Peptides against a protein of PDB entry 6MBK. Designs and how they scored, part 66

Target 1, 240 residues: chain A of PDB entry 6MBK
Amino acid sequence: GFEMVNFKEEGFGLRATRDIKAEELFLWVPRKLLMTVESAKNSVLGPLYSQDRILQAMGNIALAFHLLCERASPNSFWQPYIQTLPSEYDTPLYFEEDEVRYLQSTQAIHDVFSQYKNTARQYAYFYKVIQTHPHANKLPLKDSFTYEDYRWAVSSVMTRQNQIPTEDGSRVTLALIPLWDMCNHTNGLITTGYNLEDDRCECVALQDFRAGEQIYIFYGTRSNAEFVIHSGFFFDNNSH

## One batch from the design tools (peptide; aimed at target 1 V157)

Design b2_p27_6_s4 (made by RFdiffusion4, then SolubleMPNN; from b2_p27_6 with R2Y E3K D11N S16G D18E S22K)
Fold by OpenDDE base, seed 2:
Structure b2_p27_6_s4 (fold): chain B 240 residues (1-240), chain A 27 residues (1-27)
Amino acid sequence: as target 1 above (240 residues)
Amino acid sequence: SYKEIAEKLKNAPAAGSESARKIPVLP
């Protein structure tokens, strides 16, 4: 019922290939297709994860390293998904000097500087870990871990990460949701939920979409500052 | 442009550190 399309202004998104009715379940993604903290733990990263306190404490960093390991793995199941990710982002870690200068008049500048500082510190820490930790020797990124790689992975996770339940529903974990995360944002209601019985993320249509129309979802209540800083776009019609 | 964005964000609060979307559990 849909296809990935490169839209002129919004980049990649989903387009309906048939008429989709409001509230119709048109897209679902089973847990086995998600990139999660659990899939990171079960990957080549698992041994390092079990020994590194920061990876354990910060699921977003675990996902960033999971992305990097899978990207560096030619036979990764997630290669088709990873190839759909932008090579660069419009988020703070990619800001030009002039863009930062303009934002200095806003409160968002604190988040910009925080991202720079935190990402640089994390990179320096993990560079040393990857060079020295015994469990890092098997990582496909062992000899190819640049700041650019880390910046990309952190930005990919920052723009796309989701809180979902664990399989037993007892806790919350972090996940990237392939294909679904190609939906661009519009005003509306949350139409995505996690079905624990079927162990899948389910998305129902926010409205009627005709064949050939772009399929939008609501990302949740966010300020324009949150969209600029975390997602790399400004939403002019934002109700929040 | 980021100039225009900055003008629009002049009085906006900081974004904070949490960027994750919350996917609710279906009943």
Scores: peptide ipSAE 0.563, ipTM 0.926, DockQ to the pose 0.888
OpenDDE base, seeds 1, 3, 4, 5: peptide ipSAE 0.513, 0.437, 0.473, 0.524; ipTM 0.810, 0.779, 0.789, 0.900; seed 4 fails the geometry check

Design b2_p27_7 (made by RFdiffusion4)
Pose (drawn by RFdiffusion4):
Structure b2_p27_7 (pose): chain A 240 residues (1-240), chain P 27 residues (1-27)
Amino acid sequence: as target 1 above (240 residues)
Amino acid sequence: SEAEEHKERAAEWAEYQKTLFDSWKLD
């Protein structure tokens, strides 16, 4: 019912190949396809996750390393997902100095500075940990772990991650949801939820989509400062 | 109904979106 298309404005997204009515359940993704903090713990990253206090406290960072470890693993279950991810992003981590300079004197620039400093500190910290700590000597990253790798990983996570209930429903965790996460954003209401009975992520149509029209979802009630800093885009006519 | 149940799940999802970036705002 849909195909991947490279749109000028939003980059790659989903386009309807048939008419999709509003409220139609048109997209579902089972839990087994998701990359989660739990799958990160049970992966080759597990030995380091158990020893490093930062990875235990910061699931988003755990997901970034999970993404890097699997990217460096030729036989990863998630290779189909990793190979279709973007190679670059428009998060401020990618901005030129003069592009950030336009934000001087604004409310938003402080968070740009924090993002930069946090990412650089994290890269330097984990570079040392991977090169020296015995619990990381079997990681794929020991051979090569560049700043570009880390910038890409955290940018992949911040622009795509989601909260979902745990498999039991009592807790929440962070996850990457393949296929569904290719939908771009428009104004509207959240129409994506997690179905604990079928154990899958389900998305109903936000609005009618004719064949040939791009399929959009509503990401959330976020400001343009949040969209630029964490999602890497500015949304014209953001009602929120 | 099934539609009402989905809407409740979607509403819950919306709450998750409010705090999704909180970990990115930590030093």

Design b2_p27_7_s1 (made by RFdiffusion4, then SolubleMPNN; from b2_p27_7, 15 letters changed)
Fold by OpenDDE base, seed 2:
Order: sequence, then structure tokens, then C-alpha cells
Structure b2_p27_7_s1 (fold): chain B 240 residues (1-240), chain A 27 residues (1-27)
Amino acid sequence: as target 1 above (240 residues)
Amino acid sequence: SAMEERRKRMEEYAKYQETLFDPFREE
């Protein structure tokens, strides 16, 4: 019912191949297709994960490293997904000096600086870990781990991570959802969720779409500042 | 109903996403 298209301004997105009605379940992604903290633990990263407190404590960093490891693996199941990811992002870690200066007049500046500092510190820490830890020797990024790599991975996770329930539904975990993140965002009512019974992410159409139209979805309420900081999105008239 | 269940799932998902503020802060 949809196809992936590279739109001029929005980048990759989904276009309807048929008419889709509002409230129609048009997209679902089973858990087995997701890049999760659990899949990171079960990957080549697993041994290091089991011995590093930060990877264990911060699931988003675990996802970032999982993403880097899979990107470096030519036979990775997620290669088709990873290849659709931007090479750069419109997020604070990629801001030019003028953009940062502009943000100094906003409340977002503190979060931007915090993000810079945290990311730099994390990179420095993990650079040392990768160079010295025995379980890092099996990582495909062992001989090539640059700040640019880390910045990209972190930014990818920041812009695309989702919270989903664990398999047993007892707690929340983080996931990158292939194909799911191809839907561009719009203001409106939430039309996304997780179906534990069928163990899948589900998205229903926010509105009617005709064949050939771009599909938009809404993930939740966020301020413009929050979107700029974490996703690079900006809504002109965001009432949230 | 199935519709009500879906609504609840969506509300829960929205709640999850709203907690993703400053995700790379130190623990």
C-alpha cells in the first residue's frame, strides 16, 4: 500500500500506492525486524555490552554502537535500512557556528551545549574502551572509530529511536524501527502504537491518502524546541 | 472493542515518546 520515495525537501518518505482511508492500519513492523537494545546484546557487541556500565545504563548508546557495528557489516540484515539513513542530520551536533549563535537567544541553547559536551565525553570514553578492552577486538569498528562515526550514530538514534514495550510488556525499551521511520511527521493526533498481542508496531492513517500522496504520521506531542534538539523537526504552528 | 484497544495502545505509545527528552544525558 506504500513505497519509499526520496522527496525533495523531506528526504526519504513513504508514498501511498493506493487509496488509504483514515484510521486504516496500513503499516506494521514485527519486533523481529527491529534494531533493539536486545538485538544489540545478541550481536557482536554483546560481550562488550555485558562488561560496560554505560552501554548497560544507556540503551540509546547501545543502539548507536549497534548501528555502527551493523553498518560496518556487509552481510547485516539491516543493511537495506541503514543505507536509507541520512549521512548528515539537521541536529545540533551538525550545527554551524551561526546556527548555534542564533540559538543563544533561546532556551534550547543549554540543551544544545549539554548535547555537545555529553557526546564528546562519550566518544572519548568509548574510544579508549574500544582501544583497550579485550571484547572490543571483535568489533568491526575497532580500527576505525572516529568522532564523525559516533556523531552520525548518535544523531541517527536521536532522530529515529522509539520507545516500545519489552516482549513481556513489563517495561519499556528502545528500538530503531526499519521502514517506520520513513514516515515523515505532522501535527495531529497520535496514530502509532505497539500491539503486544501480535508483537508489532502499528500505524494507522491520520487522514485519507490518495494514491501517489506522501504519508505522514504523528508520534506524539513535543514542543518545537524539543523537536529541534532531538529530531531536527520544526513545526510552524506547533500548539504542543 | 478493537478500536478502544488500539486507542489505548496509541496513548501508551505517545506517553513513551514524550519521555525521550535529552536521551543522551548522563545517568
Scores: peptide ipSAE 0.158, ipTM 0.715, DockQ to the pose 0.765
OpenDDE base, seeds 1, 3, 4, 5: peptide ipSAE 0.026, 0.041, 0.039, 0.081; ipTM 0.521, 0.642, 0.642, 0.630; seed 5 fails the geometry check

Design b2_p27_7_s2 (made by RFdiffusion4, then SolubleMPNN; from b2_p27_7, 12 letters changed)
Fold by OpenDDE base, seed 5:
Structure b2_p27_7_s2 (fold): chain B 240 residues (1-240), chain A 27 residues (1-27)
Amino acid sequence: as target 1 above (240 residues)
Amino acid sequence: SEMERRRERAAWYAELQKTLFDPFRKE
């Protein structure tokens, strides 16, 4: 198997507890353990989701609110996962003024400003929704929805969201995958996928790992850094 | 220092944008 370990330089990761051979299916995560748009719809957020067009259109925003609601729920099934998430991120939304000033001489500044503007507008919109919409009354974040909360949730989803198939395989949806995002990444062959028959995310070993070694996996074009750039919570970015 | 760390983050993002932004948008 594997165990979660806090590595000094890489942060949290997975370490093999036994020898694992290349191409061996060593890690799987059933759909029932995932935080998905579907689980958001089936949660306390469901009634509001059914009434808000932005939540319906933007699965990543739905996940962000799902994450906030579950974080605010002491008895949430996902508390152990949520507690492993960083409190802050190395994403533009967390840049200090001096960092932004540094970026003014680069093309990156336009992306940063876009993220700021988009996130601020979304927050303002949903702040009003949460304060006024009848279906928001029972949300655990009703009286505690700050920009910092939203920034955190958005950043969490941007860096960790995954595309998975729906249960019937007819389309794709978004998910946060416990344990999955705890693995550190390496370049190489894609070693992750989804098994519809067993309804689970699956990871096969990229290489042989000995007991005690850190396990690295490859999501394809997925990394936290890549998602920061590619997923800006714009409407056209909902698919990423 | 904290200032150096922030500068490094900014520089990292700038470089990341140059290398990854366009390629990933095309995918």
Scores: peptide ipSAE 0.278, ipTM 0.744, DockQ to the pose 0.042
OpenDDE base, seeds 1, 2, 3, 4: peptide ipSAE 0.201, 0.255, 0.233, 0.217; ipTM 0.697, 0.728, 0.726, 0.725

Design b2_p27_7_s3 (made by RFdiffusion4, then SolubleMPNN; from b2_p27_7, 16 letters changed)
Fold by OpenDDE base, seed 5:
Structure b2_p27_7_s3 (fold): chain B 240 residues (1-240), chain A 27 residues (1-27)
Amino acid sequence: as target 1 above (240 residues)
Amino acid sequence: SEMEERRKRMEEYAKLQETLYDEFRKE
């Protein structure tokens, strides 16, 4: 009922190929297609994950490295998804000097600088890990791990991460949801849920969409710039 | 009903996303 389209101003999005009614289940993504902390653990990153306290403590960073490893893998299942991701973001890590100067007049500037500092510290730490840890030798990013790479991955995760239940429903994990997150944002209600019985993310239409119309969904708080500033890539924190 | 169950799942999902950054926010 939809197709991937590269819109001129909005970039990649989904367009309806038929009329879709409000609350109609038009999109679902099975767990096996998601990029999760679990898939990271089961990937080439797994051995390093099992021996690095930060990766274990911070699922969002694990996702960031998972994303980088898969991006650097030509045969990755997620290549089609990764290629749809922006090359840069509107996150604080990408703020230009003028934007930073503007923020100096706000209380947010301290948090922005903190994010810069934390990201830099994380990069420095993992650069050392990747260069010296035996299990890092198998990573496709071994010789191509730049700050720009890390900044991109972190920004990708902080803007696109979701909480979903684990397969057994006993815990919550982090996930990037391909295809689903191709929908561009609009105001409204969250129309996404996770169906554990079918083990898939499900999205129902926020409103009626006619054939040929772009499909928009509401992503909630993570689409808010304020939350991006407080997106939680804090190196000294244990999260998920 | 299926619709009711779906609505419930979506509400739960929404709540999960609302708390997402609570675990990541600094002190």
Scores: peptide ipSAE 0.428, ipTM 0.846, DockQ to the pose 0.576
OpenDDE base, seeds 1, 2, 3, 4: peptide ipSAE 0.270, 0.022, 0.035, 0.200; ipTM 0.768, 0.518, 0.586, 0.721

Design b2_p27_7_s4 (made by RFdiffusion4, then SolubleMPNN; from b2_p27_7, 16 letters changed)
Fold by OpenDDE base, seed 2:
Structure b2_p27_7_s4 (fold): chain B 240 residues (1-240), chain A 27 residues (1-27)
Amino acid sequence: as target 1 above (240 residues)
Amino acid sequence: SEREKLEELQKKYAELQKTLYDEFRKE
């Protein structure tokens, strides 16, 4: 139903290979293709995860480390996805001094400073963990774990994380959804949901597309403006 | 079958990923 295309001005996106009707399920991504807290636990990060309370308590940080580990792994399944991610973000963690100064006159400054402070503390903590913990020895980032790395990973997760149900549907967990990032930047409104029965993320078209038409484009940043959340799948606006 | 659909999707996904990776390496 779709193909990946590098569009001249818009960059990478999806093009319809057939006519897609409104309300048609045209795209789905099964759990097995997602970068999740579970996949982090099942990766080289797993042993450390099992012994670190912060990784266990904060799924977003677990995903950040998972992302860093996979980025450092040449044979990672997610390499093509990771390569699409921006090198920098428009998140507060990347604000320049002048931008921060400008925000000092606003209430937003407290949130910005909080984010800086928390991220710095987390980095310092995990730097020590990576240097000293036995289960960190096999991590591909063992010898190269900079604040820039951490800032990037955290920002990547903050801007792209999705809340999906656990396999049993009992609670929510976090996931990065390859290919899905392109769906957020559509030429039309898309309804997003998670189908627990089929264990997959699903996109439903809210407009018709003809064969050959561009349906989605990748802007490098995530926007929720044209994203409608369906049952079982949601975004935390405060986390983006 | 659902299994066949999954396998097909995985194959398609892998192909798309490969294409993407190849294109980005050219830049």
Scores: peptide ipSAE 0.024, ipTM 0.556, DockQ to the pose 0.032
OpenDDE base, seeds 1, 3, 4, 5: peptide ipSAE 0.021, 0.021, 0.006, 0.020; ipTM 0.502, 0.479, 0.234, 0.513

Design b2_p27_8 (made by RFdiffusion4)
Pose (drawn by RFdiffusion4):
Structure b2_p27_8 (pose): chain A 240 residues (1-240), chain P 27 residues (1-27)
Amino acid sequence: as target 1 above (240 residues)
Amino acid sequence: SAQERPYPGKSREEIAKLLKKEEEEAS
């Protein structure tokens, strides 16, 4: 019912190949396909996750390393997903100095500074941990772990991650949801939810989509400052 | 295959300018 298309404005997204009515359940993704903090713990990253206090406290950082470890694993279950991810992003981590300079004197620039400093600190910290700590000497990253790798990983996580209930429903966790996460954003209401009975992520159409029209979802009621800093885009006419 | 990047429709310079302008108008 859909195909991947490279749109000028939003980059790659989903386009309808048939008419899709509003409220139609048109997209579902089972839990097995998701990359989660739990799958990160049970992966080759597990030995380091159990020893490093930062990875235990910060599921988003855990997901970034899970992504990097699987990217460096030729036989990873998630290789189809990793190979279709973008190689670059428009998060401020990628901005030139003069591009960030335009934000001087704004409310938003402080968070740009924090993002930069946090990412650099994390890279340097984990570089040292991976190169010296025994519990990381079997990681794929020991051979090569560049700043570009880390910038890519945290940018992949921050622009795509989601909160889902745990398999039991009593807790929440962070996850990457393949296929569905290729939908771009438009104004509207959240129409994506987690179905605990079928154990899958389900998305109903936000509006009518004719064949040939791009399929959009509503990401959330976020400001443009949040969209730029954490999602890497500015949304014109953001009603929120 | 790997994709270039999401939301390339606006340059990063343009995004910074739009965000600064929106905050000025809000003030």

Design b2_p27_8_s1 (made by RFdiffusion4, then SolubleMPNN; from b2_p27_8, 12 letters changed)
Fold by OpenDDE base, seed 5:
Structure b2_p27_8_s1 (fold): chain B 240 residues (1-240), chain A 27 residues (1-27)
Amino acid sequence: as target 1 above (240 residues)
Amino acid sequence: PEQAKPYPGLSRKEMAEKLRKEEELAE
């Protein structure tokens, strides 16, 4: 029903291979295929997670380290997914010094500076943790943890993280959703939910899509400042 | 879902200019 395609303006996205009707369930992803805070806890990262307050408090950082650990693991189940991720991003964390100055005339510059400071502090903190914590010794990134690694992982999570229910449905957690996260953004309504009975993410079509058309989803209510800072794009005619 | 995708179509300079313009219109 769909295929991954490299579009000229939007980069990689999903293209319909048949006509898809509005509200049709065209894509679903079982929990077992997701990278989640739960899967991070159940991985080689689990022991460290259980003893680090920041990993416990910040699910996005837990996912970032989960990505780094799995990327460094040749036999990781998620290798096929990780290979689809960009090696670099268009978020401000990848801007050159002169490019950051373009944002100085915007209110967004303050959030960009905060992002730089936070990311740098987090890296410094976890560099020390990885070097000194007993449970970090078995991590595949133990001897290779650079700022570039951390920047990539943080950016990957920042651009792709989603909220889903826990397995028991008692609370909300964070997840990366393979294949589905290839969809690019358009104005509209949220059309992705979680089916607890079948334990899967479900995406219904926002509108009719003809064979050969790109399949778009609505990323949610965000300003263009938020899209630039957290997603690396500006969306013309943004509804918000 | 909280998704984000970069658009290669706009330069970083163009994005900044568009943001500035949007902020001016919102004020």
Scores: peptide ipSAE 0.524, ipTM 0.854, DockQ to the pose 0.333
OpenDDE base, seeds 1, 2, 3, 4: peptide ipSAE 0.513, 0.508, 0.516, 0.512; ipTM 0.850, 0.843, 0.840, 0.846; seeds 1, 2 fail the geometry check

Design b2_p27_8_s2 (made by RFdiffusion4, then SolubleMPNN; from b2_p27_8, 14 letters changed)
Fold by OpenDDE base, seed 2:
Structure b2_p27_8_s2 (fold): chain B 240 residues (1-240), chain A 27 residues (1-27)
Amino acid sequence: as target 1 above (240 residues)
Amino acid sequence: GMQKKRYPGLSNEEKAKKLREAEELAA
């Protein structure tokens, strides 16, 4: 019912291959296809995760390292997904110095500076961890952990992370949702949920989409500052 | 919450300008 397409202005997105009606379940992604904090724990990162308080406390960082480990693994199950990720992002973490200066007259600059400081501190911390921690020796990124790598992984997670239930439904965890995260944003309502019985993410159509139309989803209630900082775009006519 | 991607339709300068304008209107 859909295909991945490179749109001229929006980049990669999903296009309907048939007419899709509003509220129709058109896309689902089983848990086994997701990159989750749990899959990170069960990966080569698991031993380090079990001993690092920051990885344990910050699921987004755990996902970032999981993404880096899988990217560095030629036989990773997620290689097809990772290959769909951009090599660079439009978030302020990728701004040139002069471009950051454009934000100096905005309130958003404070969050941008905080993001820079936090990302740099995290990198410095984990660089040391990767160099010194015994469980880091098995990581495929051991000798290839640059700031650029970390920036990319953090940005990938920042732009794509989702909350999903744990397998038992008792808690909330973080996940990257392949294929589904190709949908671009529009105004509307959240149309994605998690079906615990079938253990899958489910997306219903926000509206009618005709064959050949781009399929949009609502990313959630966010300001344009949040969209610029965390997703790399400004959304005209944002209702929030 | 869900954080999703969208490819840029605006330059970084234009994004910054639009943010300023939005802040001015909200003040």
Scores: peptide ipSAE 0.546, ipTM 0.855, DockQ to the pose 0.310; fails the geometry check
OpenDDE base, seeds 1, 3, 4, 5: peptide ipSAE 0.492, 0.543, 0.018, 0.490; ipTM 0.826, 0.858, 0.573, 0.852; seeds 1, 3, 4, 5 fail the geometry check

Design b2_p27_8_s3 (made by RFdiffusion4, then SolubleMPNN; from b2_p27_8, 11 letters changed)
Fold by OpenDDE base, seed 3:
Structure b2_p27_8_s3 (fold): chain B 240 residues (1-240), chain A 27 residues (1-27)
Amino acid sequence: as target 1 above (240 residues)
Amino acid sequence: MEQKKRYPGKSRKEKAKLLREEEEKAK
């Protein structure tokens, strides 16, 4: 077993409650618990999704709006998950001008500026859509949709989105994976996959973990620039 | 499957500085 714990340096993570052996299947999340593009289409967002080309073309934006709608819904199934999400992120969208200045001499600055431009344009577009589109009237965001809301949702999705197979396994789609996404990063190998037979995400242990130890996973091969820009952290012992 | 999580141990400014320093050392 495991439990969610607030670690001093890493924030929220998972701690083992028993000894876990390397390659042991210790965590799985059924599709029904995931926030997906499909669940977005089946939610209050569905009618608007069916009429907006950008939502249809960009699954990450669909997830962002799905997250906002569910956050604004007191009876949402995902409220327990949403409450575990940070209220702010350390991605560049939250950087102050003086913090961005340190990146001016880096190659990362171009991606940062692109992110600012894209996020601002998307917000302006969807602000107008929410104000004018008939299918937006039933959204809990109708009277409260700020840039801060959108920035938070975009950052939540950017830091947590994963590719999973569709229900029929014919293509890939995007998902947020509750509980599993609480694992912090360490060097290693990818140990998470999707089991289509059982229709669930499955995570096996990267190494032996003793009771009381934090459970780490490998996020994949990424540079510290990619980690800072897309995940909001710098990894001191990064091998890439 | 890539997992993404926040590490609050360093400030935003510190993360930016460290990234700059890393790129400067590579040059």
Scores: peptide ipSAE 0.513, ipTM 0.891, DockQ to the pose 0.367; fails the geometry check
OpenDDE base, seeds 1, 2, 4, 5: peptide ipSAE 0.503, 0.512, 0.501, 0.499; ipTM 0.886, 0.885, 0.887, 0.885; seeds 1, 2, 4, 5 fail the geometry check

Design b2_p27_8_s4 (made by RFdiffusion4, then SolubleMPNN; from b2_p27_8, 16 letters changed)
Fold by OpenDDE base, seed 3:
Structure b2_p27_8_s4 (fold): chain B 240 residues (1-240), chain A 27 residues (1-27)
Amino acid sequence: as target 1 above (240 residues)
Amino acid sequence: PEQKKRYPGLSNEEKAKKLAELEKLEK
């Protein structure tokens, strides 16, 4: 199969433990293991979600709060996954002021400033909601909800969110996909889909991988600006 | 437990510089 390995240049990734052929289904993750907007609704966040228009309208924010609630819950099913997430990210939300100035000569600076403004406004809004809303009283976040907490959760979701079908297949929703999101990026084609019959996310091999090789996936068509802003890395061999 | 880090090789300054260089080539 595969194993999680810390690669010197790429950080943590997946390494093949056997030869894997191109198009081979080597990795699948059942819905029950995913963190989704649906699992957020079914969690301690559910009552607040049902009454907050922003949580309902923005699935990425719902996932961010779900992630924070589960992180604060010692008995959370997702604790093993959450422990694999970075404590900090290489995205502009973590840049020092001087590092943001390096981007001033780029067009990316406008998106970075927008991200700062939006994240700050969202934090201020939800800080007030958590302090005042009756359904927030049961959240493990009530007594400890900092900007750093929110920044981390937003960044975790931004770098790892995926679109999947709802349980009934009628709509698209957002999910974090444990284990699969450990794969690093390379040029190629999308090789991940959702199997509704088996109710699982499925990943097929982009190419042949030999035992001992790192397993890469294609994250989709993105510019280096998009990779820097939303994923925290520059890809030298980017074909787009 | 070990936490995932992605592409730790480039500094934020290097990323910004490379973006600026790409934008110059597109102009």
Scores: peptide ipSAE 0.517, ipTM 0.830, DockQ to the pose 0.722
OpenDDE base, seeds 1, 2, 4, 5: peptide ipSAE 0.407, 0.407, 0.403, 0.399; ipTM 0.809, 0.810, 0.812, 0.808; seeds 1, 2, 4, 5 fail the geometry check

## One batch from the design tools (peptide; aimed at target 1 N118 Q161)

Design b2_p28_3 (made by RFdiffusion4)
Pose (drawn by RFdiffusion4):
Structure b2_p28_3 (pose): chain A 240 residues (1-240), chain P 28 residues (1-28)
Amino acid sequence: as target 1 above (240 residues)
Amino acid sequence: SPRFPIEKAIPPAEMPLDHDPTWDDVFS
């Protein structure tokens, strides 16, 4: 019912190949396909996750390393997902100095600074950990772990991650949801939820989509400062 | 049956820094 298309404005997204009515359940993704903090713990990253306090406290960082480890694993279950991810992003981590300079004197620039310093600190910290700590000597990243790798990983996580209930429903965790996460954003209401009975992510149409029209979802009620810093885009006419 | 709502592209959690960074801390 949909195909991947490279749109000028939003980059790659989903386009309807048939008419899709509003409130139609048109997209579902089972839990097995998701990359989660739990799957990160049970992966080759597990030995380091158990020893490193930062990875235990910061599931988003755990997901970035899970993404890097699987990217460096030729036989990873998630290779189809990793190979279709973007190679670059428009998060401020990618901005030129003069592009950030336009934000001087604004409320938003302090968070740009924090994002930069946090990412650089994390890269340097984990570079040292991977090169020296025994619990990381079997990681795929020992051979090569560049700043560009880390920038890409945290940018992938921040622009795509989600909160889902745990398999039991009593807790929440962070996850990457393949296929569905290719939908771009428009104004509207959240129409994506997690179905604990079928154990899958489900998305109903936000509005009517005719064949040939791009399929959009509503990301959330986030400001343009949040969209730029954490999602890497500015949304014209953001009603929130 | 109810569904747990999912919001895409949620802001990541961050660790604190030693102080609030300035232009020179980042670009100098």

Design b2_p28_3_s1 (made by RFdiffusion4, then SolubleMPNN; from b2_p28_3, 11 letters changed)
Fold by OpenDDE base, seed 5:
Structure b2_p28_3_s1 (fold): chain B 240 residues (1-240), chain A 28 residues (1-28)
Amino acid sequence: as target 1 above (240 residues)
Amino acid sequence: MPLFPIERSVPPARLPLDHEPTWEDIFE
């Protein structure tokens, strides 16, 4: 098993409560617990999604709005997850002037400026949509949609979005994977996959972890902070 | 059982950037 722990330097992470062997399936997350483009479509955002070409074309933006809507909903199923998300990120959208200046000598500066511009344009567009579109009236963010909100949501998605198969495996979609994305990063191999038969994300241990050790996975260099949201998170001693 | 690998939508950079469709991808 594992437990969520707030590590001093790394923020939230997962700690083993027992010895876990390499390649052991220690964590799985059913689709029903994921925040996906599909769950966004099935939420209060659905009517607007069905009529907005940008939401339809850009799954990451759909997820961003899904996050914002669910965050603004006290009874959201994902509240326990969302509440553990960082309030700020070490992403370009949060860079201060000095950090941007530091990047001026790098190729990254063009991407940073592009991201700033695109995010600002998207915000301006959706601000108008939220104010004027009939299907936006039921959104919990209707009366409060700031750039800070949008920046946060976009950054949350940017740092946490994953590609997973659709239920039929015919195409790929985007998902946030609660609990799993609490695992902090280490160098190694990808040890997470999607099991279509059982309709769940499955994570096998990258290495042996002893009871009390932090469980790491391999994904990009970023910090995670999350909490258990439902009993639907499973672990066992089965090998992958 | 066949598993489909889960990929993080993160570009090959130290700092995560959004590599999903951009504003320009839709409107240009």
Scores: peptide ipSAE 0.151, ipTM 0.616, DockQ to the pose 0.215
OpenDDE base, seeds 1, 2, 3, 4: peptide ipSAE 0.166, 0.094, 0.059, 0.043; ipTM 0.644, 0.587, 0.463, 0.495; seeds 1, 2 fail the geometry check

